# Peptides against a protein of PDB entry 3WG5, part 235

Target 1, 218 residues: chain A of PDB entry 3WG5
Amino acid sequence: LAKNIVYVAQIKGQITSYTYDQFDRYITIAEQDNAEAIIIELDTPGGRADAMMNIVQRIQQSKIPVIIYVYPPGASAASAGTYIALGSHLIAMAPGTSIGACRPILGYSQNGSIIEAPPKITNYFIAYIKSLAQESGRNATIAEEFITKDLSLTPEEALKYGVIEVVARDINELLKKSNGMKTKIPVNGRYVTLNFTNVEVRYLAPSFKDKLISYITD
Target 2, 218 residues: chain A of PDB entry 3WG5 as posed
Amino acid sequence: LAKNIVYVAQIKGQITSYTYDQFDRYITIAEQDNAEAIIIELDTPGGRADAMMNIVQRIQQSKIPVIIYVYPPGASAASAGTYIALGSHLIAMAPGTSIGACRPILGYSQNGSIIEAPPAITNYFIAYIKSLAQESGRNATIAEEFITKDLSLTPEEALKYGVIEVVARDINELLKKSNGMKTKIPVNGRYVTLNFTNVEVRYLAPSFKDKLISYITD

## One batch from the design tools (peptide; made by RFdiffusion4, then SolubleMPNN)

Design b2_p24_3_s2 (from b2_p24_3, 12 letters changed)
Fold by OpenDDE base, seed 1:
Structure b2_p24_3_s2 (fold): chain B 218 residues (1-218), chain C 218 residues (1-218), chain A 24 residues (1-24)
Amino acid sequence: as target 1 above (218 residues)
Amino acid sequence: as target 1 above (218 residues)
Amino acid sequence: MKPVNKKPNKWEGVIIDPLGIVEK
């Protein structure tokens, strides 16, 4: 029997292999407790594409709904963060956050200029992001434009265009608004109707290792 | 330095969690030896979508090119096999093989009738298969029709429509024709030009466990 | 023994099998 528990965890900073470990740890804890869902408060400028893809897969393999919540105000799901969000069971954003700017790059030159990705890589990620959008019933045209135009959207725009499902100021408003929503992708082969009636919210703290790496990457 | 080795392994039968273990084992062996590529001789009627998705991801995470070869003549990459192929670095087919018929189902009723997947699941897999095609620069329209029309194609049709890259009678012809081709998806973030000049072909045998499960599933 | 991270598979119960030989 699912416990009426919702986990909340924060993931902040660059998307790296370590960020994968954080997602894996958090989701695993929530799975073990048979939580109704986990909410990941995401604030990221982006990061590594390989780590991003692994995170998307880990979310998609979750036994419970994974809600990506771009939070707090001022946060972003930029670049790799957008892919992660689009790969999730539900996207929420707080007012004053952003999503998009998904154009892949190879890195930065010594002078700080962007090293452009070859067209083949860009096209790969266009297809990938469009797939995430289409699979989740989200706006694939806008998802493509996140790359081709390096588009960034406000929560209100993203909601209007059908990129995200919820605009919420805090966890309580998120739970209230998402209650009764269906997951945008399946959980264990089934679309789940979220039930946040009389749930206990449990916050997961970052591990000591999580804190240390955040300090090194900042 | 990459050894001029190409591994060849066979995967036959239903796509299950055990098939994932086979893919993982074979690819890992080839990765450890820094092979130029691995060719998977695939013959499958289909199977579990969950296992299929894990296999696709395992292929995409390969450090070396994974070539799906629908082989021998009479074999098929049916259903889940098509997704696996479309998720790979190169698709080849032998004459007299088939690809397609990708419509998802929930299973069979007691009377042997197909239990249809809900439209949401079908739409998910439409988006997924289209993404695999688009990411690999393959025909996404045909990929969709593999589901919506349950379309099956011959090797010649699949080549003509840009679903596959090579029609080859055997491994030697495959190596010859694919030499100098670019992978349809990246390997470690790079499109690789296949180099099969003066390669040693090494066959991987199924494990005892692999043989036993094939026997139980037949 | 590397823990087989049994990635919980999203599509448990979904079969892409035209021949319908889904073993229960």
Scores: peptide ipSAE 0.024, ipTM 0.245, DockQ to the pose 0.060; fails the geometry check
Fold by OpenDDE base, seed 4:
Structure b2_p24_3_s2 (fold): chain B 218 residues (1-218), chain C 218 residues (1-218), chain A 24 residues (1-24)
Amino acid sequence: as target 1 above (218 residues)
Amino acid sequence: as target 1 above (218 residues)
Amino acid sequence: MKPVNKKPNKWEGVIIDPLGIVEK
């Protein structure tokens, strides 16, 4: 029996291997406690594609629903953040946030110019992001355009186009709106109906290591 | 009760987010079948650090022992591959393989020159690789030197210096030599003694997606 | 069962090897 517990954790900054560690830690805590779900408040400009894919996989392996919540206002799920969101069980966004801009790059030159990814890599990520969208029943055309047009969307646009499931101002509104929704991808092979009736919200703080790393990467 | 099943899977090429997906898929299959262990035949020049850390974390979260086997002869667990190995429950190498060369870089310039990582990043990875070594009871000094000296070792050197646990020519010799060994890191909080008496060896093929991605990243 | 002490992870903005696929 799932406990009426919802975890909330924050992930902010570049998507890196450490971000994976945060996701993994947070999800594992929530799994261990048999939480109804975990909400990840995500604010990222993007980061590394490999970390992103690992995070996506970790989310998809979760024994409980993982909700990506682009929060607070002014936050983004940019680039890698979009893939993570698309790989999750539910996407929510706060007003004044953004999602998209998913074009892969190889990095930045010394002068700050983007080193473009070769078509081979770009096409891979097009296929990948489309697969995430398709698997989650989200808009695969828009997902492709996140790459091909470097498209960024508002919460309202993302909801309208079927990229995300919820627009919510805060955790309480998110819980209210997502109550009774089915996960967009399976949890342990089943689409779970979220039950946020009389839930305990439990906030997870970053570990000391999480804080140290955030400080090191900022 | 663990089944007398050992999975064997191959991971070849650059460490990327897709490599994580492969690790995750393979480990998950082995977990689901309650395998005694999974052996990952690893051949990598390295790759992305975030993918690497995600893979390490996924290995450490495994419900079953994950053995990294640098195989076949001529293969390497270079760069990111070394971290993955050090993060695993057991490391084996075939004769004629290598491990090490772990110095982080930011990438390559347009002229093919290495863009060096700033000291902040290098020091981070020094601390990280040392932690992996320490946590696994492996040689943390050599692990540091994989970065600071860009050191690469033969299987015999790696064994001698306490970086790895087994030198084996093939899967059968690996199973024979590792039988009765304890995992170098815990499985579900316990150091597991490997039991390879009368095991069924089951090979995992790459998925169609795995093959496609390998083809795209090569 | 005692919770497995999850070892804390560190941030990586680093590419180790040439296919530095940075997602923008």
Scores: peptide ipSAE 0.035, ipTM 0.269, DockQ to the pose 0.063; fails the geometry check
Fold by OpenDDE base, seed 2:
Structure b2_p24_3_s2 (fold): chain B 218 residues (1-218), chain C 218 residues (1-218), chain A 24 residues (1-24)
Amino acid sequence: as target 1 above (218 residues)
Amino acid sequence: as target 1 above (218 residues)
Amino acid sequence: MKPVNKKPNKWEGVIIDPLGIVEK
C-alpha cells in the first residue's frame, strides 16, 4: 500500500548524464518508500538529447507518478526540459515560468552561433516530441511547434492549449489542484488517480555529488 | 465516429526501413477510414533496431488501436518483432507461433558467427524493452529475459506470463476474444475499449512496392 | 514518404535479429 507520502526534489541547470543520475536517485528513493508521487521542481535551459531521452525513459519506468513542476517563478522547462515534462505523469507550472523552445541543435560555433541540426535530426525530434504528447494526451500540434517554430509558452497558454495540466503557485496549490487527477501516462500499466489527501510532504536534498556537479556546470 | 471497420494487413520478413513504410502505410489507411482497429499479421525473424524503434513510435502515434497478431501458425515475432509487439495496443498469437529472442547483436561475421553487442548497447535495449513492457502493463521481467536469457515463449506461456493478451486461431477468434478488452497503451491519450461487435473486416494487400521489396529481401 | 527521420541514432548499426539476417 502506498504511504501517504509525496516527495519533492529540485533539479536545476543543464540536462546532462548527471541530471539523469539525479532523476534516477530521486525517483528510486520515492519508489522505495512507496510514495504517492514525486514532484520534481524543474528549472532547466535544456541540455543533451541523450540524457534527456534517458530521463524520459526513467520517468516512464517509474513505479510511482512523477510530476514535473516548472518552479520557481522565473524558471523554465526549456528545450530538453519540455521533453522531460511531456514524458511525465503530470506537468505543473508556476506563474512566471515558461515551457518550449525545443529545436535540436548540434551545438555552438566559436562565435556563439547555433550549429543547426540537419533535417534528419530535427525531424526525428519532431516525431519524438509528438509521440510524447500523443501518449500523454497532450497537444501534439503545439509540441511540434515547440520545434518547428521554436515556440515558448506561458503557463496560462500551456494550460489553455492542453500542454500542461496544472498552474500552481506552490506545492500546496499543486497538491490541491492535482488531487483526483489521473496521470497522463500509466504507472505500471495503469492510469493512476492521484490521491493527495492527508499526505506528508518530504523534501529531498541534492546529494553531495549533486551539489558538486551543479557547481561545476553553472 | 469510428466506422465498424477492422483492417487486417500482413507484414512478413525482416524488419527494415521498408517495413516501417509498410506499417506507416497500413496504419495511415486505417486512420483515414477511422477504423475501429488495424490488425497486423506479423511474421518476422527480426531486423534492424533503428527500423524497429521507428515502427514502435509509429504505432504509438496511431490514432486507432494497432493489434499485433503473430500469425499464421509457424510464424514468429522474433527479436525486433517482440519489441514491435510490446509497443502495440494489443498482442495476439496463433497457436504454434513464438515470441522473444531479443538480444541485440552488431551483425554477423564472415563465418556467420554473431558479433556480440557491447554491454552498453545490450543494457540500452534492456531498458528499452522493459519500458515498453511497463508502459503497456506487460511482464517487464520476462521482457528483460527476452534479452538476458534470449528467451523465446509459446503463445500459451506468453499469455500465462502476461506478455500477450490473446491466443487465437484466426481473425474471427481474435476479434471475439479481444472484444471488450482495453488497449494496453493509450490511443490519443486514452485507453480504448475495443468494440468488435458487427465489424466489417477489410484486408489490405501489400502495395507493388511492398511486394517488390519482400521479393528482394527474401 | 517523408523519410522516417531515422534518428542518427547510435543504434543505426544495431540489429535485433537472432537469426543472423544482416542485410548483406
Scores: peptide ipSAE 0.028, ipTM 0.243, DockQ to the pose 0.057; fails the geometry check
Fold by OpenDDE base, seed 3:
Structure b2_p24_3_s2 (fold): chain B 218 residues (1-218), chain C 218 residues (1-218), chain A 24 residues (1-24)
Amino acid sequence: as target 1 above (218 residues)
Amino acid sequence: as target 1 above (218 residues)
Amino acid sequence: MKPVNKKPNKWEGVIIDPLGIVEK
């Protein structure tokens, strides 16, 4: 019986247009091979809102389930990473990771001061993050508090509050726990039941461009 | 017997010139009252390198021990926060927090791409973070890997590798565990043994300016 | 309040942080 493939790829660092290119490339590879899912091991402190919104849109357009896995221990889906997670088909977190802290900012002033986003922008992202949570059947009140209170959660808290679906120590535990779960958003207009009963895990390496930009961003 | 005071203050969000002003204000208050120490509850995704270096310098110039406490659960001392921690007299972390991910960047391009720091800047911060680790008797190899591998650690890993000194769930456990520890760097040229046997914990509120910039940075 | 004339250091603009830059 042809083993269904689950792709695993790492996205680490700041969310940028390059991160969009990584998501697009990884999802496209997994789509082309009709993978059962792609797991994105996400470790991000945040990044650009434009890139984040594009990534969310790319995930929502995926022909296969996209699982955001906040991994390894010590990793975070901070800020933009939380939006990406909330826009995905399933969120998993490893113990010792975090999610939240989602307030938008305009950047840093020349003196290193944060330039706060005006209320118009903050309110836009409150509405946006609440929409992502609501559409995925996740806790929209907590999603709002990720902005309004700059709330950050442990995996256990995030699971308890209905922000995420799985706490898993590794890919094997993730596959085991998520097997038989329905996606939190549709894949091609349908909620998909994940089937990880006889899967081959295939790791995607960063492209040369990914390595170069990682090297340039590193 | 006059209770020795331990100040506790929160620094949350991005590291900026404003964050420097917060550190300076908090440490100055604690210095003026001859506090036994100040505990900074740090939750930061990172920030500006110039502000970070100024904060490290301000900590090193402190007349009292400065404890960086990565708190609450879900918080991080990410990027610039790791440098600040490594520059401090004692590092504590709560379970479910993280430390690391220290690569310098120049910012984001107009398209949201990360602009990587040139090797000259990256190498400078490698040398800088290694210096902070070495001067504090912490793991300089891991400190380098926070940049070169963009490594992030759990509290348990960070303790195990000798990056931090204490894992504590709350201020009371932190005080209990750090009582009798020597500072990892000198206070006024001397390593200080922390004495938390009969202390009053005093919380510092953010100033109006701190709240305003937090509001402008939030 | 006098802007503390922090001399622009050579690390001005270096970010050891993700900028949550919202592009307009």
Scores: peptide ipSAE 0.030, ipTM 0.281, DockQ to the pose 0.107; fails the geometry check

Design b2_p24_3_s3 (from b2_p24_3, 12 letters changed)
Fold by OpenDDE base, seed 3:
Formats: C-alpha cells, structure tokens, sequence
Structure b2_p24_3_s3 (fold): chain B 218 residues (1-218), chain C 218 residues (1-218), chain A 24 residues (1-24)
C-alpha cells in the first residue's frame, strides 16, 4: 500500500519574497511527490504584505493540503503570519504560541515609532482578512479584530473562537487530531478529507539559501 | 597628506530589508574610516517601500556623503531606487541607465496584473517623493510625475530637468565631475563640498550574505 | 492572557506594508 507522505517544513522569520520562495519550493516538492499534505511549521513576527499575499495565493493554488502549524512553543503567526494561516487548508497551533496582531503599518519612523497605515489600506486588509476567514469558514469577526483591535490570541482562544482547527504539542499529535478533518478551503476545487493513517513523515530541510535568509531576517 | 578615501560599493536587485543592511554596512564602513564619500553603484527594479524609507533615513543620517550612482549601463534606479537616489547627497547616472517609475503598487494579482495602490497611499508617496526632491533642491514636479505619470527618464533628461547632478561613464569621470560640488542635502547639518582631489578609491566587496541575497532577489 | 496591543518593540518585523506601499 503506497504510504501516504506528509511533508514537514519550517518557515521562520520575516515574511519576504524569499519566504515566498520557501513556500513555493516546499509546496512544489510535496506536490511532485503527491503528498497527502505539507505541514509548515511557522514562526514569524510578520513581514511584507505583498509576499504574504503571494504566499496565500500559492497556498490556495496548491495541489495538496497546506497545513500551517504555529510551532514551536514561543512561536507566533503574527501579522502576515495570521493572513497566511487564514489562507491555508488547516491551522494548528502549539501551546505557548500566538496568532494575530494584523494591523498594517507603513514602517517605523526614525525614532522607532510606528508609521500608521492610512485608513484606505487598513480597510483593504480588513476586507482581505475577512475574506480569508469567510472563505475558510473561520471567525471573520475575530479576523477583523486582529486589525482593528490589534488582537492577539492564544491557541486555546483561537480554537475556541473558530480561528484555528487544532491545538497540538507536536507533529504526531497534529497528525492524529487532524486525521479525518476536511480542509477549510478547497484543494483543486474540492474539500479534501485528510488521511493521516499510516503516513510517512518527511522533513524538508531548509535549503542553504533558506538558512542564510533566516539568518538575515532574524 | 592623508589621502581622502572614497568607497565604492554595489547594490543590485530588489530593495528589501537586506538591502537596508547592505546600505547600513557599506555606509558604516565608510563612516568608520572617515571617508570623503561613499559611492553606491545602484541597479534596482525597485522593492519594498519600508526598506526604501529606512535606506533613505540611513543615508540622511550618514556622517559622510552618500552618492547614488546608477551603474552600469542598462542599470536602473527604478521605483524604490528613485526614492533612494532623491534621498541621497548626490545622484549620478551612467549613459544607458534610467530613473523613475515610482508609482506605488500593491503587488501582483494571480494573473500577474498590477494591483493598484489606493489614492491615499499614492498621495502619501507623492508627498514623500516631493519632500525628498524639495529637501535636495531637485525637481519636485518631475518627482511627482515619477508617480502620477509613471515617468522614466534617461540620464540626460534627468540632468536636464534637475533630478540628478551628474552623468558619468565610470567612477573616474564621476569623481572628476562631482569634485567641488556641494551635497544636495546636509551631512551632519552642513552642506559638504566634495573633495575628490587625490583620492584613494576603495571597493567594498559584497559580503557573502550580499552575494547570496542578490542571487535570491534577481 | 488578555489580548495585548502591539508594543512597537516586539513587532519590528510586523511591517504589513499596506496595499500600495508594498512594491515600488
């Protein structure tokens, strides 16, 4: 019986064009091997909205389920990371992680103060994040509050409020809890039931490029 | 007589947080050696507005003159590169280069179409680019048109319209032509007269990190 | 734990460049 493969890859640091390349590479590898899914262990403070939108799009175009796993403990799906999570087929969080704080900013002033995003921009991302939540059957009110209130949630709160699907301590618990769940968005136009029965877990090592960029963005 | 040092460094590719690190590293090295100036050979299609603003700020905080040199032939100071140039102490261009096309965009749609920036964002950057031009005594009307008309200029046009200060084929011609020019913005609160008489030119090699990021962003 | 507002210092990476400020 062909073992169902689940890939696991790590994405850490700021969301950049290079982070897009990481997502694309990881998903492509998993697609080529007809994996049951790819799990992305995500730890990000946020980053570029363009890269984020491209990543969301790449996830939505995936031929296989893409699971965002906020991992390890202490990790976050902050800002851009929340959008990526909300754009994914399944969201999991480890205990001691966080999600949210999605308010767009223009950057930092000379004194390190936040340059606020104009209302038009904020409103665009409110609409966008609400769309991601709605499309995935996740809590659109909370998604909006990630921006309007700069809300951050614990895994337990995120689960309770219907932002995420799983709280899991590790990959094995994630696979066990998500087995038989339907993807929150379609894969190739269909909601897929995850089959993590008798799976082979394959870890994708960061490329040399991935390691260096993480070093640069950290 | 202590030879006045001029540093030359290359920045190529997309403007990112890593490009900021390149600028910071290069300028810091030149500051530490009390260089007469640093020349940044710039070739960029554009990039991040946040990184761009940080780079402009880093240039404006420089203890030494920072000269942006759009080089080699075929290079551009496109989009974010134009802002960086306008934020610098002196702009030079080689023949066969371009500057402009500063219209902010949101990114690219699934079909590769440009997602337009909201008017509020466009207006912010119009104000910003005009400020950079005004502060440097450069053509603020053209700076606005870099956004509103997506205008791109040749070196000859840019010189003619008072966007740039020098057209030069190489570093030696640049040094010769810019010798005795005042910086277009202050260095430590003072407009500096460039002294390129009897200078030592030092090339700063891209760090291993710089080389890899250029490879990633190209 | 109560939703904590972004303290500027922890969110140095949280540059969601708004739509339009992303790429020049």
Amino acid sequence: as target 1 above (218 residues)
Amino acid sequence: as target 1 above (218 residues)
Amino acid sequence: MAPVNKKPNKWEGVIIDPLGIKEF
Scores: peptide ipSAE 0.033, ipTM 0.266, DockQ to the pose 0.295; fails the geometry check
Fold by OpenDDE base, seed 2:
Structure b2_p24_3_s3 (fold): chain B 218 residues (1-218), chain C 218 residues (1-218), chain A 24 residues (1-24)
Amino acid sequence: as target 1 above (218 residues)
Amino acid sequence: as target 1 above (218 residues)
Amino acid sequence: MAPVNKKPNKWEGVIIDPLGIKEF
């Protein structure tokens, strides 16, 4: 029986235009090979809103399911990472990870203090994050509170509140637990039931450029 | 039976004089072919007020129905985009999109902070947006609050409050749901009942110039 | 050629854009 392919790739660090390029590259490879899904191991403190929104669009335009997996333990889908997760076909978290803290800011002052976003911007992103949650059948109230209360959740809390779909310790547990689940958003206009019964896991390495830019931004 | 033509085109990015040229080009093509309608897939964070007002005028002068469709998921009709939508013959939104946040500003300071518009300008645009809503039979109270509260709405909220007419996942669902609806403003002095029963969908590609400018502005 | 009534530049420079430099 022909093995279905599941790709696994890592995206780590600040969300930037380069992070968009990484998502685009990884998803494109998986699409080209007609993979059953791609799992993106995400670890981010957040980043640029424009890049985040582009990444969400790229995920939602994917020809295959994109699973955001907050991994490894100690990782976060913080701020922009939460939006990206909420825009995806399935969210999983490893134990010891976090999600949330989504309040937009304008940046940091010279003293490292946060420059607050005006209400206009905050309200825009409240509507945006609620829309992502509602579209994906996830908890829109909690999604709003990720901004209004700068709420952060554990995997167990996020699962309990219906923000995420799976808590998994590793890729094998993720595949096992998500097998037979429907995507939370459509793939090519259809909700897909994930089939991880006979899969080959392929790991995508960061490109040389990916390594170089991560090195510069770290 | 001769197929009625529906054009679909995309407008993405900041509202500028170039965005006006895009609207003008797309609508003109559809007018020349006596299309049943044109659907503009809009994704914009906003932009220039002068360009926005010209675009609204160009839409209202259209010989055919102009449907603003906030698409794809993750897109927005933010700020100037809301005015454009409210000036159109029909508004649709995809799940995961947003509309609103219409408060005018004078620009951004060097630190990225908003330079507030004086009350005179704000009051002008309150009157303007209310007029667009009233003319189109849409919720003028909410239209005002898009400015006064910088309110942003989900598709479901916008539909519920009578700001938009359709929530649709794709062009096919949009055509299905809007079939038989009357335009919210007149076309050539008459309210038109949309007929999408036997239609050919024609996609308009961005011109080379459109691609070049999007590349430079991204 | 309908005169492109150059709307008076009264609103030149007015921006209706919520998307400033946003980080989060």
Scores: peptide ipSAE 0.024, ipTM 0.266, DockQ to the pose 0.072; fails the geometry check
Fold by OpenDDE base, seed 4:
Structure b2_p24_3_s3 (fold): chain B 218 residues (1-218), chain C 218 residues (1-218), chain A 24 residues (1-24)
Amino acid sequence: as target 1 above (218 residues)
Amino acid sequence: as target 1 above (218 residues)
Amino acid sequence: MAPVNKKPNKWEGVIIDPLGIKEF
C-alpha cells in the first residue's frame, strides 16, 4: 500500500511577506504531492498583521491539512503566530513553548516604545481572532484575551482551555497523537480525519530565497 | 458546449493583509469553479510589502490564470500594485491608468516625510521585482527602474516596453484581446492559452468582511 | 524616448512600514 506523505517544514522568525512565501511554497509542495498533511514547525515572536492574515487565508485555502506545531522547546507562536495557529487545521505545541500575546500595535517609536493601535484596529483584531477561534471550534474567549490581556499560555494551559489540540514532544509523537483527529477547519469544504498510520515523513528545507530573506529580515 | 466562466473582481485601496484576503477569496472561488480565468480590476496606490509578496505568491499558486487589470480610467497599479501585476499571469491596463513607482520606503515620519528604506531593503526589492519581470518574460530593466527611478508608465508605454500585455477599455475588449494569449507565468506548471471564445462573465462582490475591512483601512 | 513622467512619489506602496500594524 502506497505510504501517505507528511511534509514537515520549519518557519522561524518574524511574520513577514517572506513568511507567507514560505508557507505558500511549503503548502503548495504538499498539495502537489497530495500529502496527507503538512506540519509547520513554527517559532515566531510575531510580525506583520497583513502577512499574518495572508498566511491564515493561505492555510484555509490549503487542499491538504496544515498542522501548526510550535516547536522546538523554547519556541513560541507569539502574536501573529497565534492567529496563524488559530487559522490552521490543527495546532500542536511542544513542551516549553508558548502561544498568545496577540495585542496589535502600530510599531515601535524611535525610543523603542510601543505605538499603540487605535481602538478601531484593536477591536478589529479582537473580532478577527474570535472568528478564527469560533470557526475552528477553539476557545474564543481565550482568543480575545490573547489581545485584551496580552495573555500567553503554556501548551498544557492551551490544551486545557481548548486553544490547541495536541501537546507533543516531537514529530513522531505528534503523528501518533493526531492520528484519527479531525481537522478543526475544513479542507476543501470537508473536515478531514488525519490518517498517520502508514506515513512517510519528508522534510522540506528552506529555499535559497528563503534563507536569503531570513538573513535579510534578521 | 458548457460556457467557460471568467470571474471579475475588484480590489481597490491600499495593499494590506486584507487585500490579500480579497485576492485569496476571489482566486479560490474561481479555482473551485474551474474558471477559465479571473480578472482582478486593480486600483491601488500601493501598501505593505509583506502583503504584496503574499499576494504575488497567492497569484503564482493559482490553479487558474489571474489577470491583473488596472481599471477603471484614473486607477493605478502603483508601487505594491506593480509587483502584484508583475507576479500575475497577464497584465492589462485601461487607458488613463498608470503602473510603477515601486521604491520601497519604511514609512512616514510624524511630519509626513518619507522614511527611506536602507540600501539593503531597496536592493532586495530590486532583485525581487527583476525576478518577477524575468519569470514572466517582462521588461526587467523597466521593472528595476520602477524602483531606482520611481518610474511610472502609461498603458501605452508599459505595453511598448513589454511590462504589460494588453491595453483595453473594458472587460469585453480585454477578453477579446487576451483570447489566445499565453499566460506570462505558468498555471500548475504549464503556460495556459486563454480561451475567451465562449465565456460567461461572473462578477464577484466583496464579502461583508471585505467591505468592513475596506471601511476600517480607509 | 518618451519623457519619463516622474510623477512625484506620493504613495510609496512598498511601505515596509516598521510602524505598520505589528502583532506582538
Scores: peptide ipSAE 0.023, ipTM 0.244, DockQ to the pose 0.170; fails the geometry check
Fold by OpenDDE base, seed 5:
Structure b2_p24_3_s3 (fold): chain B 218 residues (1-218), chain C 218 residues (1-218), chain A 24 residues (1-24)
Amino acid sequence: as target 1 above (218 residues)
Amino acid sequence: as target 1 above (218 residues)
Amino acid sequence: MAPVNKKPNKWEGVIIDPLGIKEF
């Protein structure tokens, strides 16, 4: 009997073109093995908007469900991480994690102050984040407030407000709670009911390239 | 009969990448010896957010209970120290210590005035600190007020408000009072009841590297 | 030797660069 496989991989740090390569590699491996899903353990403060948008597209084009799991405790899906989560098939958070703070910025000044994005850019990302929320049947008002109020939420708040689908302490609890849930966006044009009965969990390690770049950017 | 060992180590000064290395080293030693717990005597004014978040993760990933003990009298778990404490398996404070003052800042101006963090950053850390409190079953309202009101508490106030678990004058009183308490967060996915009956206390000294860097940063 | 005035702990309450966000 073909074992239902769930892949688990970690993505940590700033969202860059390299982070896109990690997402692409992990999802591709899981697609090739016809996995039931891939769980991405995400811990990010944010990063580049271009890389973020490409990652969202890569997730939405996935042939399998992509679950964003804000993990471990103390992790965040901050800024770009929130967009990535909202673009995914299911969002889970561990206790002790956070989501939000999505206001775009142009960078930091020499004194460490934020360089604000012009209204045109901010309004674009308001529309974009609302679209991601609406398409996934998640709270678009809160998604907007992640920008306009720079709102950040706990897992319990995010669940309560309909931003996320699961609060789970670990992969086992995540699989248990998400079993039988429908994906929040389509997989190959269809909403899929997740089946995590009798699954084999396979962990994907970072590539050598992944480790090297993480080491250089830290 | 395998002696129940409790390690005690000191961490003093600003929270930096080096402080992370100290936590990692101390916890690793205690894990290797299958200690019943490690007590970290913490005295910090705060420090870097990135290092703090990494330390919280390292504590939460510990194979043994990590007890943060704000010690000696006159010490503080200020700013980053409060987050570290809230991320730990148990918090104790000595009389004459303090906890709180968690408002994030971008640094100090040339005149010594605080450069305030933008709402994005402040709201992120509000969500983060509330999440740590909620996960540990500690007072999330007070945790938020550590930021929004720059609140600082005495040990007695912190105990009263459910921020900490123990007020203790020394290691012996700490062991006595915490004996039979459950960890406030899981160890390897399980809440552990602390057993400090017939324990051997082992003190860890700073490494040569630890002493050198502490000497340079002081 | 003049008493080295312990400069007030200039770093009390500091959390620096929390989000490491470079660009949006």
Scores: peptide ipSAE 0.026, ipTM 0.329, DockQ to the pose 0.166; fails the geometry check

